# Ledger of designs, part 70: peptides against a protein of PDB entry 6RGO

Target 1, 392 residues: chain A of PDB entry 6RGO
Amino acid sequence: MALKLLGFNQDATCFSVISSNKGVTIYNCDPFGKCFELEKSTSNDEELDFLVEMLFSTSLIAVVDKTIGASKRKKLKIVNTKRKATICELTFPHEIMDVIMNRKIICVVLKSDQIFVYDISCMKLLRTIDVRGEKLKSTSKFRNSEAVGDIGVRVSLSTDNNSILCYSSYSKSDKENAPLNDIVVFDALKCIQINVLPAVHQSNIVCIACSPDGMLMATASEKGTIIRVFKTIDTENDEPILVNEFRRGSRPSRISEMKFNHDNTLLACVGESDTIHIFALPVTTTEADANEDDTLQQSSHSLSSSINGLQYISKGLANRFGKIIVSKIPTQSQQRHVAYIKIPENAKYRIGFPKDTTNTIHICGEDGNYLVYSIPRNEVGPCTLVKSNTFD

## One batch from the design tools (peptide; aimed at target 1 T58 K82 R83 I87)

Design b2_p20_8_s4 (made by RFdiffusion4, then SolubleMPNN; from b2_p20_8, 7 letters changed)
Fold by OpenDDE base, seed 1:
Structure b2_p20_8_s4 (fold): chain B 392 residues (1-392), chain A 20 residues (1-20)
Amino acid sequence: as target 1 above (392 residues)
Amino acid sequence: DEEELKELEEKFEKILEEKE
């Protein structure tokens, strides 16, 4: 049977899949089993396509049927899974490309590069963000967006109540072909733009992850060779703060998903490669708890490579080629993965971090595998398989 | 956090009961 993965919920307690014969199935991770099924409304042999966003382990899901016809692709249904009832139905002017949510906010991304921000408690529209802006409305050359099916606005939302929304935006270049290589940081509750990170990659951003607390953001371009981690809110001299630059590999490979763990100590990435990569983030020791005197001189060579502050040398020659403003971290200081998982070639996988175990990762594959791995703490190496389940 | 999620579920359940 052809399985299509929809992904994990915010805390990796559940994951959703499309089965060609059944429709949408939601699995609980522990205890492992089916917790919800949305039956296929049509007996047609049409390829099933859905968006499903779950609100943690609750009975609340957002569903978009993308299978048949332009009308269904524009409809968002809010469903109670316990009652199998539709609470709310919203219709949009354009096809829905993505849906993300937390306890406060639902964000709906349209094919028109618009983001609709809703208060979840009442389904009130708080903001419409037009990522193309007013300037691009005049050139009615809608590029035949048919051929570039893979380049669109990317979004990530913090899982906390602060509701920090990170989205890709078009660079201010007067070129009709501006890349989606800027990031905007937006307070989704207050509906205020907090920060703008210009030209974070040379090419379009295809993957964004916000940390659970909204304080960090990871970005990857179409090349998927370098992952950059930035502070979302904090700036240094009005310039973006680059916290980390990770090298996934030397070969180009698309990254489909990235996630932080719940304590911001790990960043995982998955995509078209045979390898899930896990990177360690430096623990920002807040100065507060330095008082306990315990002299355990264990010479843990803390890989406190002094991240000598990347002084943004603002060399004022804004020459006509969109130079990445991001000072290239020397290739020598590009951190590699600390852990990895090998996955089958051509199997799409999704990742999730459980809340209670910061050194555990959940993964699921279109091959019908749900796997739990332990992440090594003190050494660079493979993750250890702890639990395995199969689904159909 | 769990209480807020439960309160949100209960709000959505009430909205369903008012529509049935």
Scores: peptide ipSAE 0.044, ipTM 0.703, DockQ to the pose 0.744
OpenDDE base, seeds 2, 3, 4, 5: peptide ipSAE 0.025, 0.040, 0.027, 0.028; ipTM 0.318, 0.702, 0.621, 0.675; seed 2 fails the geometry check

## One batch from the design tools (peptide; aimed at target 1 D11 S57 L60 R103)

Design b2_p21_3 (made by RFdiffusion4)
Pose (drawn by RFdiffusion4):
Structure b2_p21_3 (pose): chain A 327 residues (1-135, 151-284, 335-392), chain P 21 residues (1-21)
Amino acid sequence: MALKLLGFNQDATCFSVISSNKGVTIYNCDPFGKCFELEKSTSNDEELDFLVEMLFSTSLIAVVDKTIGASKRKKLKIVNTKRKATICELTFPHEIMDVIMNRKIICVVLKSDQIFVYDISCMKLLRTIDVRGEKIGVRVSLSTDNNSILCYSSYSKSDKENAPLNDIVVFDALKCIQINVLPAVHQSNIVCIACSPDGMLMATASEKGTIIRVFKTIDTENDEPILVNEFRRGSRPSRISEMKFNHDNTLLACVGESDTIHIFALPVTQRHVAYIKIPENAKYRIGFPKDTTNTIHICGEDGNYLVYSIPRNEVGPCTLVKSNTFD
Amino acid sequence: EEEEEFQEAYEEAMEEIEEEH
């Protein structure tokens, strides 16, 4: 089958790719190279490694499952790339759905909507967050820098009226203190959530409305959450998969089950800015590095890696600069 | 022992991040 289940780095330095053949490879961007290659851990052809989240450019990797079910739901391994050794092997009571890391905090998301927060220096569990214990699935996002700030979707106070709903809660994982609770920002479920690297901004995706809403995170007034801007959906409602924020928080990238990738600018310093044409029934992931604000890195399941430029003052499409092919 | 090894690996990874930044 195709080389599916791409994962993208925080710093846009490299990306995680599960080659359907054997193991998982991690490439670099500049210069492009085979950075790390996981050996054989397979027994059938279509069984897939699912979840890999990494540090910036380091040797520290978070790896989850290999087998379809033998050791998948209840595993987390911490591996050094230079020596291929497992350090700490944590076990969890449910199935892992997502793992997000940063320099200070490691988050592990379970299928039962439990979020385990760890101080990464000693792997002491800071707090267990019973989201489903209070009231598709929960989508979690996190800031990259320090003062790492956690964002998760929570159910509303209409659990008696109906089973599924989605509001937003802002949480400071550094001090384990809940900062702001946002109301039902959508009339539908939440599909994907992106938080700014500095933790000041947040994006939301709806399944039915397909309109991205941006709210201030922490400095927002206590009385009411402050809405920043909204972005035109285009000609057709489409499911969104992954969104990213620029380092200066002027740009927002959007990708999903659509022909095109949309680029949204920010009035921090309207409907549509830059658009990148994409093959229809193939899936891609997004990133952009810290070095420049004009370059956007693209990861594709078709086997191509592309680097596009962004037009500052033109509403035109992006210009391709650099490309390379996968394995 | 495993905690000590992890702490050392973490310090080394932080130094590498600092050198690159």

Design b2_p21_3_s1 (made by RFdiffusion4, then SolubleMPNN; from b2_p21_3, 13 letters changed)
Fold by OpenDDE base, seed 5:
Structure b2_p21_3_s1 (fold): chain B 392 residues (1-392), chain A 21 residues (1-21)
Amino acid sequence: as target 1 above (392 residues)
Amino acid sequence: SSAEEFAKELKEALEELEKLE
């Protein structure tokens, strides 16, 4: 049967799939099993397409039916899975491209490059962000939406209550074909822009991941060869802080999804390649834990990986033409993966990190495999398969 | 009202989430 993956929820306790014969199915990860099914409303052999965003493992889901006609593609349904009932329906002026949520916020991304931000508690519209309207204020020409194929606004939302929204925006370049290569960091609760990271890649951004706490973001371009990790809120001399630059590969390949683990120590990426890559992040000591004086001298041999602090001499060559050249990390300082998973060629996979086990990754494939891997921490190498299940 | 029913259902789902944490 043809399966289409929708993805994991925020904490990787559940994942959702489209089965051509059954419709939308939600699986629980542990214990593994089917927990919900939305039956196919039509007997037609039409290719099913849905957006499904879960509110963690709760009975609440957001659903967009993209299968049939322009009218359903503009409708967001909030569904109670226990009652199998629609409890709210919203209609948008344009096709829905993405839906993301946490405990506080729902963000709806439209084909018009608009982001609608809602307070989930009352479904009140807090803000409409018009990414094109901001571009039109900076650039004299409407970009015809039709000519730019599969490249729209990308978004990611923190899973915490701070509700940090990261989205791709158009560079302020006077060029008719300005790329979607800026990142805006937005407080979705207060409806305030916190930060702007200009020209983080040379081409359009196609994948963004926010950390669970909203303190980090990862970005990848259409090339998918380099992943950059930035601080979201903090700046150094009003400049964006680049924490890491990772090399996925030498060959171009689309990255479809990236995720941080819950403690911000790992970043995973998946896409069109035969390999899921897992990168190690430096442990950011949040200064907050400095006050608990608990003297347990456990002599854990800190492998002092002497990360020689290469002082990023930000030679801000302010060349007279206002090209903010993002200080290129020297190619020699580009880190590789610390771990990997081999997947079938051209298989679409999704990734998730469980909350309680920061060294474990959940993956699921359109091949009907749900797999749990252990991530090696001490050595660079393959992940170890711990559990496998199949679904249809 | 449909809005009061929605607010109730959402509150119940958020209370389910707080019990799973």
Scores: peptide ipSAE 0.339, ipTM 0.889, DockQ to the pose 0.808
OpenDDE base, seeds 1, 2, 3, 4: peptide ipSAE 0.307, 0.306, 0.287, 0.309; ipTM 0.877, 0.874, 0.868, 0.875

Design b2_p21_3_s2 (made by RFdiffusion4, then SolubleMPNN; from b2_p21_3, 13 letters changed)
Fold by OpenDDE base, seed 4:
Structure b2_p21_3_s2 (fold): chain B 392 residues (1-392), chain A 21 residues (1-21)
Amino acid sequence: as target 1 above (392 residues)
Amino acid sequence: DKLKEFEKELEEARKELEELE
């Protein structure tokens, strides 16, 4: 049967899938099993499309029926899974593109490049962010909304109560086709813009991940060759802090999802490639435990993989159009993955990090595999499969 | 009142969260 993956919840305790015959199914990860099913309301042979956002492992989910021809693409339903009842319904002026939530906030992204921010506790609208309205102040032409297939506003929300929202915005370039290559960091609770990271990539941002605590953000462009990690709130001399620059690969490949683990020590990415990449982040050792003399010579065996020195001389082409975040990280010092998982070619996978085990990653595939891997910490290499289950 | 019903359902889900932490 054709499966479509919706993804893991915030803590990777559950994942959701669309089955062509059944509709939406939610699986529990441990113990593995089906915990909820939303039956297809229509007998039509239409390809099912849904958004499902879970409130962790609770009975509360947000659902959007995105099925082609459905008038429901503008409707958000909040459903109690135990009661199988719609407890709230919201209708938007435009098609819903994404829904993200935590314990405090629901964010709804529209095809209009608007983000509606709600207080979950009362479903009160806190803010409408108009990403196009910011663009219109800088650029007069609406992109014809038809030709922008897969390029829209991307969002990520911290899973904690601080509710740090990161979203892609249009660069202030006078170009008719300004890319979505700026990032705005927004306090979703206070409804305040905290930071703006201008031109973090040369092309549109297609993937964003916020850390669980909201302190870090990862970004990838349409090229998907470089992943950048920034501090969200902190700045150095009113400039964005680039923490890491990772090389996923030399060939362009779309990244569909990125996630941090719960302690911000790992970043995973998945997409159109046959490989999930896992990168190590620098642990900010708080000064206190500096007393243990473990001179683990991290032999930075810089595996000088001879990436031919394309000295991209970062000639300070201060392109006349905005402060490009010049990578302060030399291309030679671009870190590669510390671990990887091989996945079937053309199989879409989703990733999740459990809260309890910082060295474990959950993955699920449109091939019907749910897999748990152990991540090596002491060596660069493949992850070890610990558990496998199948679903339909 | 649909809002009060929603607030009640959400408070039930919040209790489910507190039981999982």
Scores: peptide ipSAE 0.459, ipTM 0.920, DockQ to the pose 0.854
OpenDDE base, seeds 1, 2, 3, 5: peptide ipSAE 0.318, 0.321, 0.305, 0.311; ipTM 0.872, 0.872, 0.867, 0.873

Design b2_p21_3_s3 (made by RFdiffusion4, then SolubleMPNN; from b2_p21_3, 12 letters changed)
Fold by OpenDDE base, seed 4:
Structure b2_p21_3_s3 (fold): chain B 392 residues (1-392), chain A 21 residues (1-21)
Amino acid sequence: as target 1 above (392 residues)
Amino acid sequence: SSLEEFKKELEEAREELEKLE
């Protein structure tokens, strides 16, 4: 059967899939099993396409039927899964590209490069962010958006109540084809722009992850070779704080998804490669427990595995003033993964981090595998498979 | 109203969330 993965919910307690024969199915992770099924509305052999965003493990989901006709692709339905009833319907001027939510807000991304921010409690529109309108104010030329395939505005939302929204924006470069390589950090509740990170990559940003608490974000470009982690809110001398620069690989490969674990100690990435990479983040020791004298020489054996790979002088980030911020992280200090999972080369996978187990990762594949892995703490190596289930 | 019904369904879903936390 052709499966299409929709992804995990915010806490990795559920995942959603499209089955060609059944429509949308939601699985519970533990205990493993089907918890909801949305039947196919049409008997036609048309390839099913849906967006589904879950409100954690609750009875509420947001659904967009993308299967048939331009009209359906513009409709967002809020569905009660227990009642199998549509409780709210919104219609947009353009095709819906993405839907993300937390306990407070729903964000709807349109093919028009617009982001509609709603207060979930009343479905009131709080803000329309016009990323194209911002571009047009900064750059004179419309890209005919028809020609540039999968390159649109990317978004990520914190899963907490602070509701930090990170989105890709167009660089103010005088080039006709300004890339989507800026990041805007937005308080979605207050409707205030908090920060702007200019030119975080040389090419379009294709993947963004916000941390659960909204304090960190990860970015990857079309090249997918380098992942950058920034602070979202904090700045140093009005400049963005680069926390980490990770090397996924030497070969270009698209990253489809990234996620932080619940405590911001790990970042995972998945995409077109045969490998899920897991990176360790520096634990910000809160200075509070400075009193106990225990000289644990954490030998930061920076395993500077000096892979003498080409000194791509990281052409530093363009700062707000068009200056190249030299990455505070030398190209030689690019960290590699601390752990990995091998996946089938031709299967798309999605990733999720459960809230309760910071060293566990959930993955699911279009091959019909749901897998739980343990992440090694003390060594660089493969993750250990703990649980496996199959779905259709 | 459809909005009042939606608010009720959302409150039921919030109560579901609070039971899971």
Scores: peptide ipSAE 0.509, ipTM 0.933, DockQ to the pose 0.866
OpenDDE base, seeds 1, 2, 3, 5: peptide ipSAE 0.166, 0.371, 0.080, 0.096; ipTM 0.811, 0.896, 0.751, 0.763

Design b2_p21_3_s4 (made by RFdiffusion4, then SolubleMPNN; from b2_p21_3, 12 letters changed)
Fold by OpenDDE base, seed 5:
Structure b2_p21_3_s4 (fold): chain B 392 residues (1-392), chain A 21 residues (1-21)
Amino acid sequence: as target 1 above (392 residues)
Amino acid sequence: SKLEEFKKLLEEAREELEKLE
């Protein structure tokens, strides 16, 4: 059967898939099992395509039928899974490209590069962000976006209540083909732009991840060779703070998904490559607690010493490279993965981090595998398979 | 209304979430 992965929910307690024969299926991770199925309403041999966004493991989901020929590609349905009932339906002027949510906010991304921000509690529109409209204020030429292929606005939302929205925006460069290489950080609740990170990559951003708390974001370009991690809110001298620069590989490969774990200690990435990469993030010791007791000295020393070297490099290089605000971390200072998972070639996988086990990662594949891996703490190496299940 | 039903079902989903946390 052809499976299409939709992904994990916010806390990796559930994942969703499209089965060609069944329609949308949601699986619970623990205990593993099917918890919801939306039956295929049509006998047509058309390839099913859906967006499904879950509100954690609750009975609330957002669904978009993206099946070709369907007039439904502009319709967001809010569905109660227990009742199998549509609670709310919203119709948009353009095709829905993405839907993200947390406990407070639903963001709907359109093919028009518009982001509709809703208060989930009442489905009130809080803001329409027009990413192209900002470009058109800078560039007088309406380009018909139809020719730009699979490159659209990318978004990520913090899973917490702060509702930090990170989205890709067009660079203010006078070039008619300005890349989607800026990041805007937006408070989705207050509807305020918090920060703008200009030209974080040389090419279009194709993947963004926000940390659960919204304090960090990870970005990857079409090249997928370098992942950059920034602070979202904090700035130094009105400049973006680059926390990490990771090297996924030397060869270009598209990154389809990135996720932080719940304590911001790990960043995972997956894509077209045979390898899921897991990177360690510096533990930001808040300077405030430097006054209390000596006793926890021993075990953290080895990883912390390599990380302190990165903060010093950021301050020194910012002053010399005038026009590219992103301090190029020297290629020698680019960190590699600390852990990895090998996946079948050409298998599409999705990733999730469970809340309670910060050193565990959930993955699922279009091959019908749901896998739980333990991430090594003290060594660079492969993750250990802890649990496996199959789905169809 | 559909909005009241939505709010009720959203509250049911929040109560479900609070029981899982």
Scores: peptide ipSAE 0.341, ipTM 0.888, DockQ to the pose 0.891
OpenDDE base, seeds 1, 2, 3, 4: peptide ipSAE 0.302, 0.284, 0.283, 0.283; ipTM 0.875, 0.867, 0.864, 0.866

Design b2_p21_4 (made by RFdiffusion4)
Pose (drawn by RFdiffusion4):
Structure b2_p21_4 (pose): chain A 327 residues (1-135, 151-284, 335-392), chain P 21 residues (1-21)
Amino acid sequence: MALKLLGFNQDATCFSVISSNKGVTIYNCDPFGKCFELEKSTSNDEELDFLVEMLFSTSLIAVVDKTIGASKRKKLKIVNTKRKATICELTFPHEIMDVIMNRKIICVVLKSDQIFVYDISCMKLLRTIDVRGEKIGVRVSLSTDNNSILCYSSYSKSDKENAPLNDIVVFDALKCIQINVLPAVHQSNIVCIACSPDGMLMATASEKGTIIRVFKTIDTENDEPILVNEFRRGSRPSRISEMKFNHDNTLLACVGESDTIHIFALPVTQRHVAYIKIPENAKYRIGFPKDTTNTIHICGEDGNYLVYSIPRNEVGPCTLVKSNTFD
Amino acid sequence: SEEEEEEEFAEEIIEKLEEQS
């Protein structure tokens, strides 16, 4: 089958790719190279390694499952790339759905909507967050820098009226203090959530409305959450998969089950800005590095890696600059 | 320089986790 289940780094330095053949490879961007290659851990052809989230450019990797079910739901291994050794092997009562890391805080998301927060220096569990215990699946996002700030979708106070709903809660994982609770920002479920690297901004994706809403995160007034801007969906409602924020928080990338990738600019310092054509029934992931604000890195399941430029003052499409091919 | 600092920081975490193990 195709080389599916791409994962993208926080700093846009490298990306995680599960080669359907054997193990998982991690490439670099500049210079492009085979950075890390995981050995054989397989027994059948279509069984897939699902979840890999990494540090910036380091040797520290978070790896989850190999087998379809033998040791998948209840595993987390911490591996150094230079020596291929497992350090800590944590076990969890449910199936892992997502893992997000940063320099200070490690988050583990379970299928039962439990979020485990760890101080990464000693792996002490800071807090267990029973989201489903209070009231598709939960989508969680996190800031990259320090003062790492956690964002998760929570159910509303209409659990009696109907089973599924999605509001937003802002949480400071550094001090384990809930900062702001946002109301039902959508009339539908939440498909994907992106938080700014500095933790000041947040994006929301709806399944039905397909309109991205941006709210201030922490400095927002206590009385009411402050809405920043909205973005035109285009000609057709489409499911969104992954969104990213620029380092200066002037740009927002959007990708999904669509022909095109949309680029949204920010009025911090309208409907559409830059659009990147994309093959229809193939899936991609997004990133952009810290070095420049004009370059957008693209990861594709077709086997191609592309680097596009951004037009500052033109509403035109992006310009391709650099490309390379996968394995 | 920044990448080196990140590597040093990751190594420190790895050492601390090994000691605890």

Design b2_p21_4_s1 (made by RFdiffusion4, then SolubleMPNN; from b2_p21_4, 10 letters changed)
Fold by OpenDDE base, seed 4:
Parts: C-alpha cells; structure tokens; sequence
Structure b2_p21_4_s1 (fold): chain B 392 residues (1-392), chain A 21 residues (1-21)
C-alpha cells in the first residue's frame, strides 16, 4: 500500500499518515494504536494528498484536502476527530502549501508566498504576511512560481505559547531570481517582527525548525550539507547570533525535516539520505546547582566538554550588495552528528521528540514502521532501537 | 494530566468556534 507521511504532532504523542486505501489515519504513539481515521470521500483511484496539522493529542485537527481540484486545495477545515464534524471552514485565495499550529496560533502558508496568522481561539485573522510584497518593495520581479516546483516560503512555529514564527524571505538582491535565504523571526501573538537574519545560506532555505520555546532556529538550504543554528530573538551588536554550524554530510542531499528536542539539547534532521542525524547543542549550564559534593574523579570525558560556544561573531562579509552574509564556521570547527539512525534509502521518514524523554526520538516511515530510539549520551554512535510497531 | 488539560483547552476552542457560526 502506498503510505504518505504527514508527520508527528508538536509533542510526538501522535503521528498522521495517508493510506491510499483508508485516507488519513492518526496513530497514538503510546499506547501505540489508531486513534482517528478520516475516510476517503471519493472511490476514485486518485492519489490522496492531504495536509493535516494536529493540535497536540487533542480532538482538534486542521485538514486540507489537496487530492482533487484547485478549489479543495484552498479550503482549510478544522475537524473534531471524536465527533467527525467540521467545526470551521476557511477558504483562501490561493492553494494552501502548509499549515502549522500551537495552542494559540494557526498559520496558513499559501502558494502566493503569503502567511495568514490566526488566533485559534476565535479564528480571527491577526496578520497577513506577504513575503512577495516585501520582495516587490525590494525591486525583485515576481518569480514565475510555476516552474520552481518545491521551493516556497518555509515556516516553523514554536510549540509554546510565545508563538515565535520563523519564516524564509527573499533576499534584497537586485537579481531577478533572489533566493529565499533570509529568515524573519516574528511574534505571531503580538504581530511584531522581532528579528531578520539576512542571507543565512547561499541558496534557498528548504527546511526550518524552531525550538519548542522559540529561542533557537535551525536552517538548511537546498544543498543540505550544512545546518545552521541561530538564536531567534537575541542579537549581538545588531548581528544574528550563530550558535552552531553542523555538517550533515559532504554530498548534497535535501533535508525534509528538522526538530529540536524539548530542552534544546538535541537537533535531529531527516531527508533523502539513508541517515537521520542527531546533533548535540551546547547546554548553557546555569551555574546554579553546582553543589560541591561528589568529588568522584570519574574521567567521564563527558561530552559536556567545552563546547565553549565559540560565539564566532561571524563578521558578516558584506557582499557586493552590502548584505551581511553569515560567515561559515571554519570547516575544522563544523560539528558532526553525535548520534545517527540508519533508515532505508527509498523510505521517507518523519521525526519527533517526545516531551518526557529528552534522549528518545520517535520516527515513522512510509515503509509502515513506527520506531522509538534511545539516543546515546556519552558516546558518538548509532541510536538503540527501544520499541517498534507497524502500521498500514 | 497535561493531555486532559490540552483536551479541555481544545473543547473551549471548539465551543468558541461553534458560537461564531
């Protein structure tokens, strides 16, 4: 059966899939099992395409049927899964490309490069962000968006109530084909732009992850070789703070998803490669609970070693256009993965971090595998499989 | 539980959305 993964919810307690025969199915992770099914409305052998965004493990989901016709692709439904009832329906001027939500906010990304920000509690439109309109104000012509298939505005939203929205924006370059390589950090509740990170990659950004608390953001370009982690809100001398630069690999490979764990100690990435990579972030040890006591000289070369966050104040090289380009951390200072999971080369996987177990990762595949891995703390190596389930 | 709190928040959202119709 052809499965298409929709992904995990915000806390990795559920995941959603499209089954060609059944429609949309939501699985609970623990205890493992089917918790919701949205039956296919049409008997046709048409390839099913849906967007489904869950409000955590609640009865509320946002659904977009993308299977048939331009009209359906413009409709967002809020559905109660227990009642199987449509609570709200919104129609947009353009095709919906993405939907993200938390407890406060729902963001709808359109093919027009517009982001509609709603207060979920009343479905009031708080803001329309026009990423193309910002580009046009910067003299860049419309990309004929038809030819460049899968390159659009990327978004990520913090899972907390602060509702920090990170989105890709067009570089202010006089070039007709300005890349989506700027990041805007936006307070979705207050509707205020907090920060702008210019030219964080040389090519279009294809993946963004915001940390659960909204304090960190990870970015990857079309090359997918380098992942950069930035502070979202904090700046040094009005310059973006680059916290980490990770090397996923030497070969170009698209990253489809990145996730932070709930304590911002780990960043995972998945994509077209046979490997999920997990990177360690520098823990800001709050010096507080250094109770002096246990002198045990265990030469635990704790990988709590001095990741002295070399705040490489990336002296932004002004390009020919006066733009600050985030200087690459020297290749010798580029960190590799701390842990990895091998996955089948042809299977798309999605990732999620559960809240209660910071060293556990949930993964699910279009091969019908739901897998729980333990992440090694003290060594660089493979993750250990803890639980496995299958779905259809 | 946190899950029960979230479900209650979702029910409160649903009730508000249903009153806007």
Amino acid sequence: as target 1 above (392 residues)
Amino acid sequence: SEREKLEKEAEEIEEKLLKLK
Scores: peptide ipSAE 0.572, ipTM 0.947, DockQ to the pose 0.911
OpenDDE base, seeds 1, 2, 3, 5: peptide ipSAE 0.565, 0.555, 0.557, 0.557; ipTM 0.945, 0.944, 0.944, 0.944

Design b2_p21_4_s2 (made by RFdiffusion4, then SolubleMPNN; from b2_p21_4, 11 letters changed)
Fold by OpenDDE base, seed 5:
Structure b2_p21_4_s2 (fold): chain B 392 residues (1-392), chain A 21 residues (1-21)
Amino acid sequence: as target 1 above (392 residues)
Amino acid sequence: SEREKLEKEAEEIEENLLKLK
C-alpha cells in the first residue's frame, strides 16, 4: 500500500502516516503500536492528503484534509482522538500549507504567505503575519504556483512555552521575484518581532528548524548543500550570529526536515538523499563558577575537530544590481557530519529526537519502517540500529 | 507523569474550546 509520512510529534513519542486504504494513522513509538486511526470518509480511489499536527502524545490533534477536489483545504479541525470528535473548526480565506503547534500556540500557514497565530487555549487570533508585506499586496500576481508548488513560507516553532517562531520572509528587493531568503524571529506569545536575519542563503529557504528552547535555528536553501545554524535572539554589531555552518554534501539535494535534539548538542537532517546526516553543535558551557578543586581527570578525548570559531555573516553588500551578496563563508569553516544513517534511495523518511535519550534518534519511512538508532559519541561513523518495527 | 500533565492541559483546552461553540 502507498504510505505517506506526516512526521513525528514534538518529542518523537508518536508519528503519523497516511495509508491509502485506512486514512490517517498515529503510532506510538514506545511501546510501539497503533494508537489512533481516522478512517477514510470516501470510497473513492482519490489520493489522500492530510496535514496532521499533534499536541505531543495527547488526545488533541489539528487536521486539514488536503485531498484533491476537497473543499476542505481551507479548513482546520481540532480533533480529540479518544472521542473521535471535532472540538473546533476554523475556515481560512486561502489553502492551508502548514500547521505547527506547542502547548501555548498554534500557527497556520496559508498559500497567501500569511501566518495566523492563535492562542491554543481559546483559539483567539493573536496576530496575522503578512510575509509579503503591504507593498507587495498590489502585485496580485500569485506566483503561478502550479509548477513551483515547493516555494512557500517555511516556519518552525520552539516546543517550549517561550513559543519562538522562525519564518522565511522575502528580501527587501522591490523585484517581483524576491527570494524567500530572510528569516524573521518572532515571539508568538507577545506578538513582537525579536530579530531579522537578512539573506541567510542566496536562494529560497526550503527548510527551517528551531531548537526546543528557541535559542537556535537551522536553515537550508533549495540547494541543500549547506546548513547554517544561527542564534535567534542575540546579535553582534547588529549582525546575525552564525554558530555553525555544516556541509551536508557537494551535490544539490533537497532537505525536507531538520531537527535539534533536546539539549541542542545535535542537529539531524533528512531529505531526498540516501543519507540522514547528524551534526554536533558546540556545547556552550555556561561558565558556572566551579571554584571546587576536584581533579577528576575526565579524559576528554576532545575530537579536535577544528572548532573554527564563531563566524559572523557580514552584512550582505547589495551590489549596484540589487543582488544580495551573501559573503562566502570560507569552505574551511564548514563542519561535516559526526554520524550518519543510510536509508533506501528515493524513500521519504522523517526524523525525531526523543526527550529522555539525547544520543538516540527515531526515524520512520514511507517503506513502512520505524527505526531507532544510537548515535556514536566518541567517533565519526554510522549510527547503530537498536530497534526496528514495521507499520502498514 | 509529564504525559499525564500534558493530557490534563489538553483536556483543559478541549473544555475551553467546547465552551466557544
Scores: peptide ipSAE 0.599, ipTM 0.952, DockQ to the pose 0.865
OpenDDE base, seeds 1, 2, 3, 4: peptide ipSAE 0.598, 0.564, 0.574, 0.584; ipTM 0.952, 0.946, 0.948, 0.950

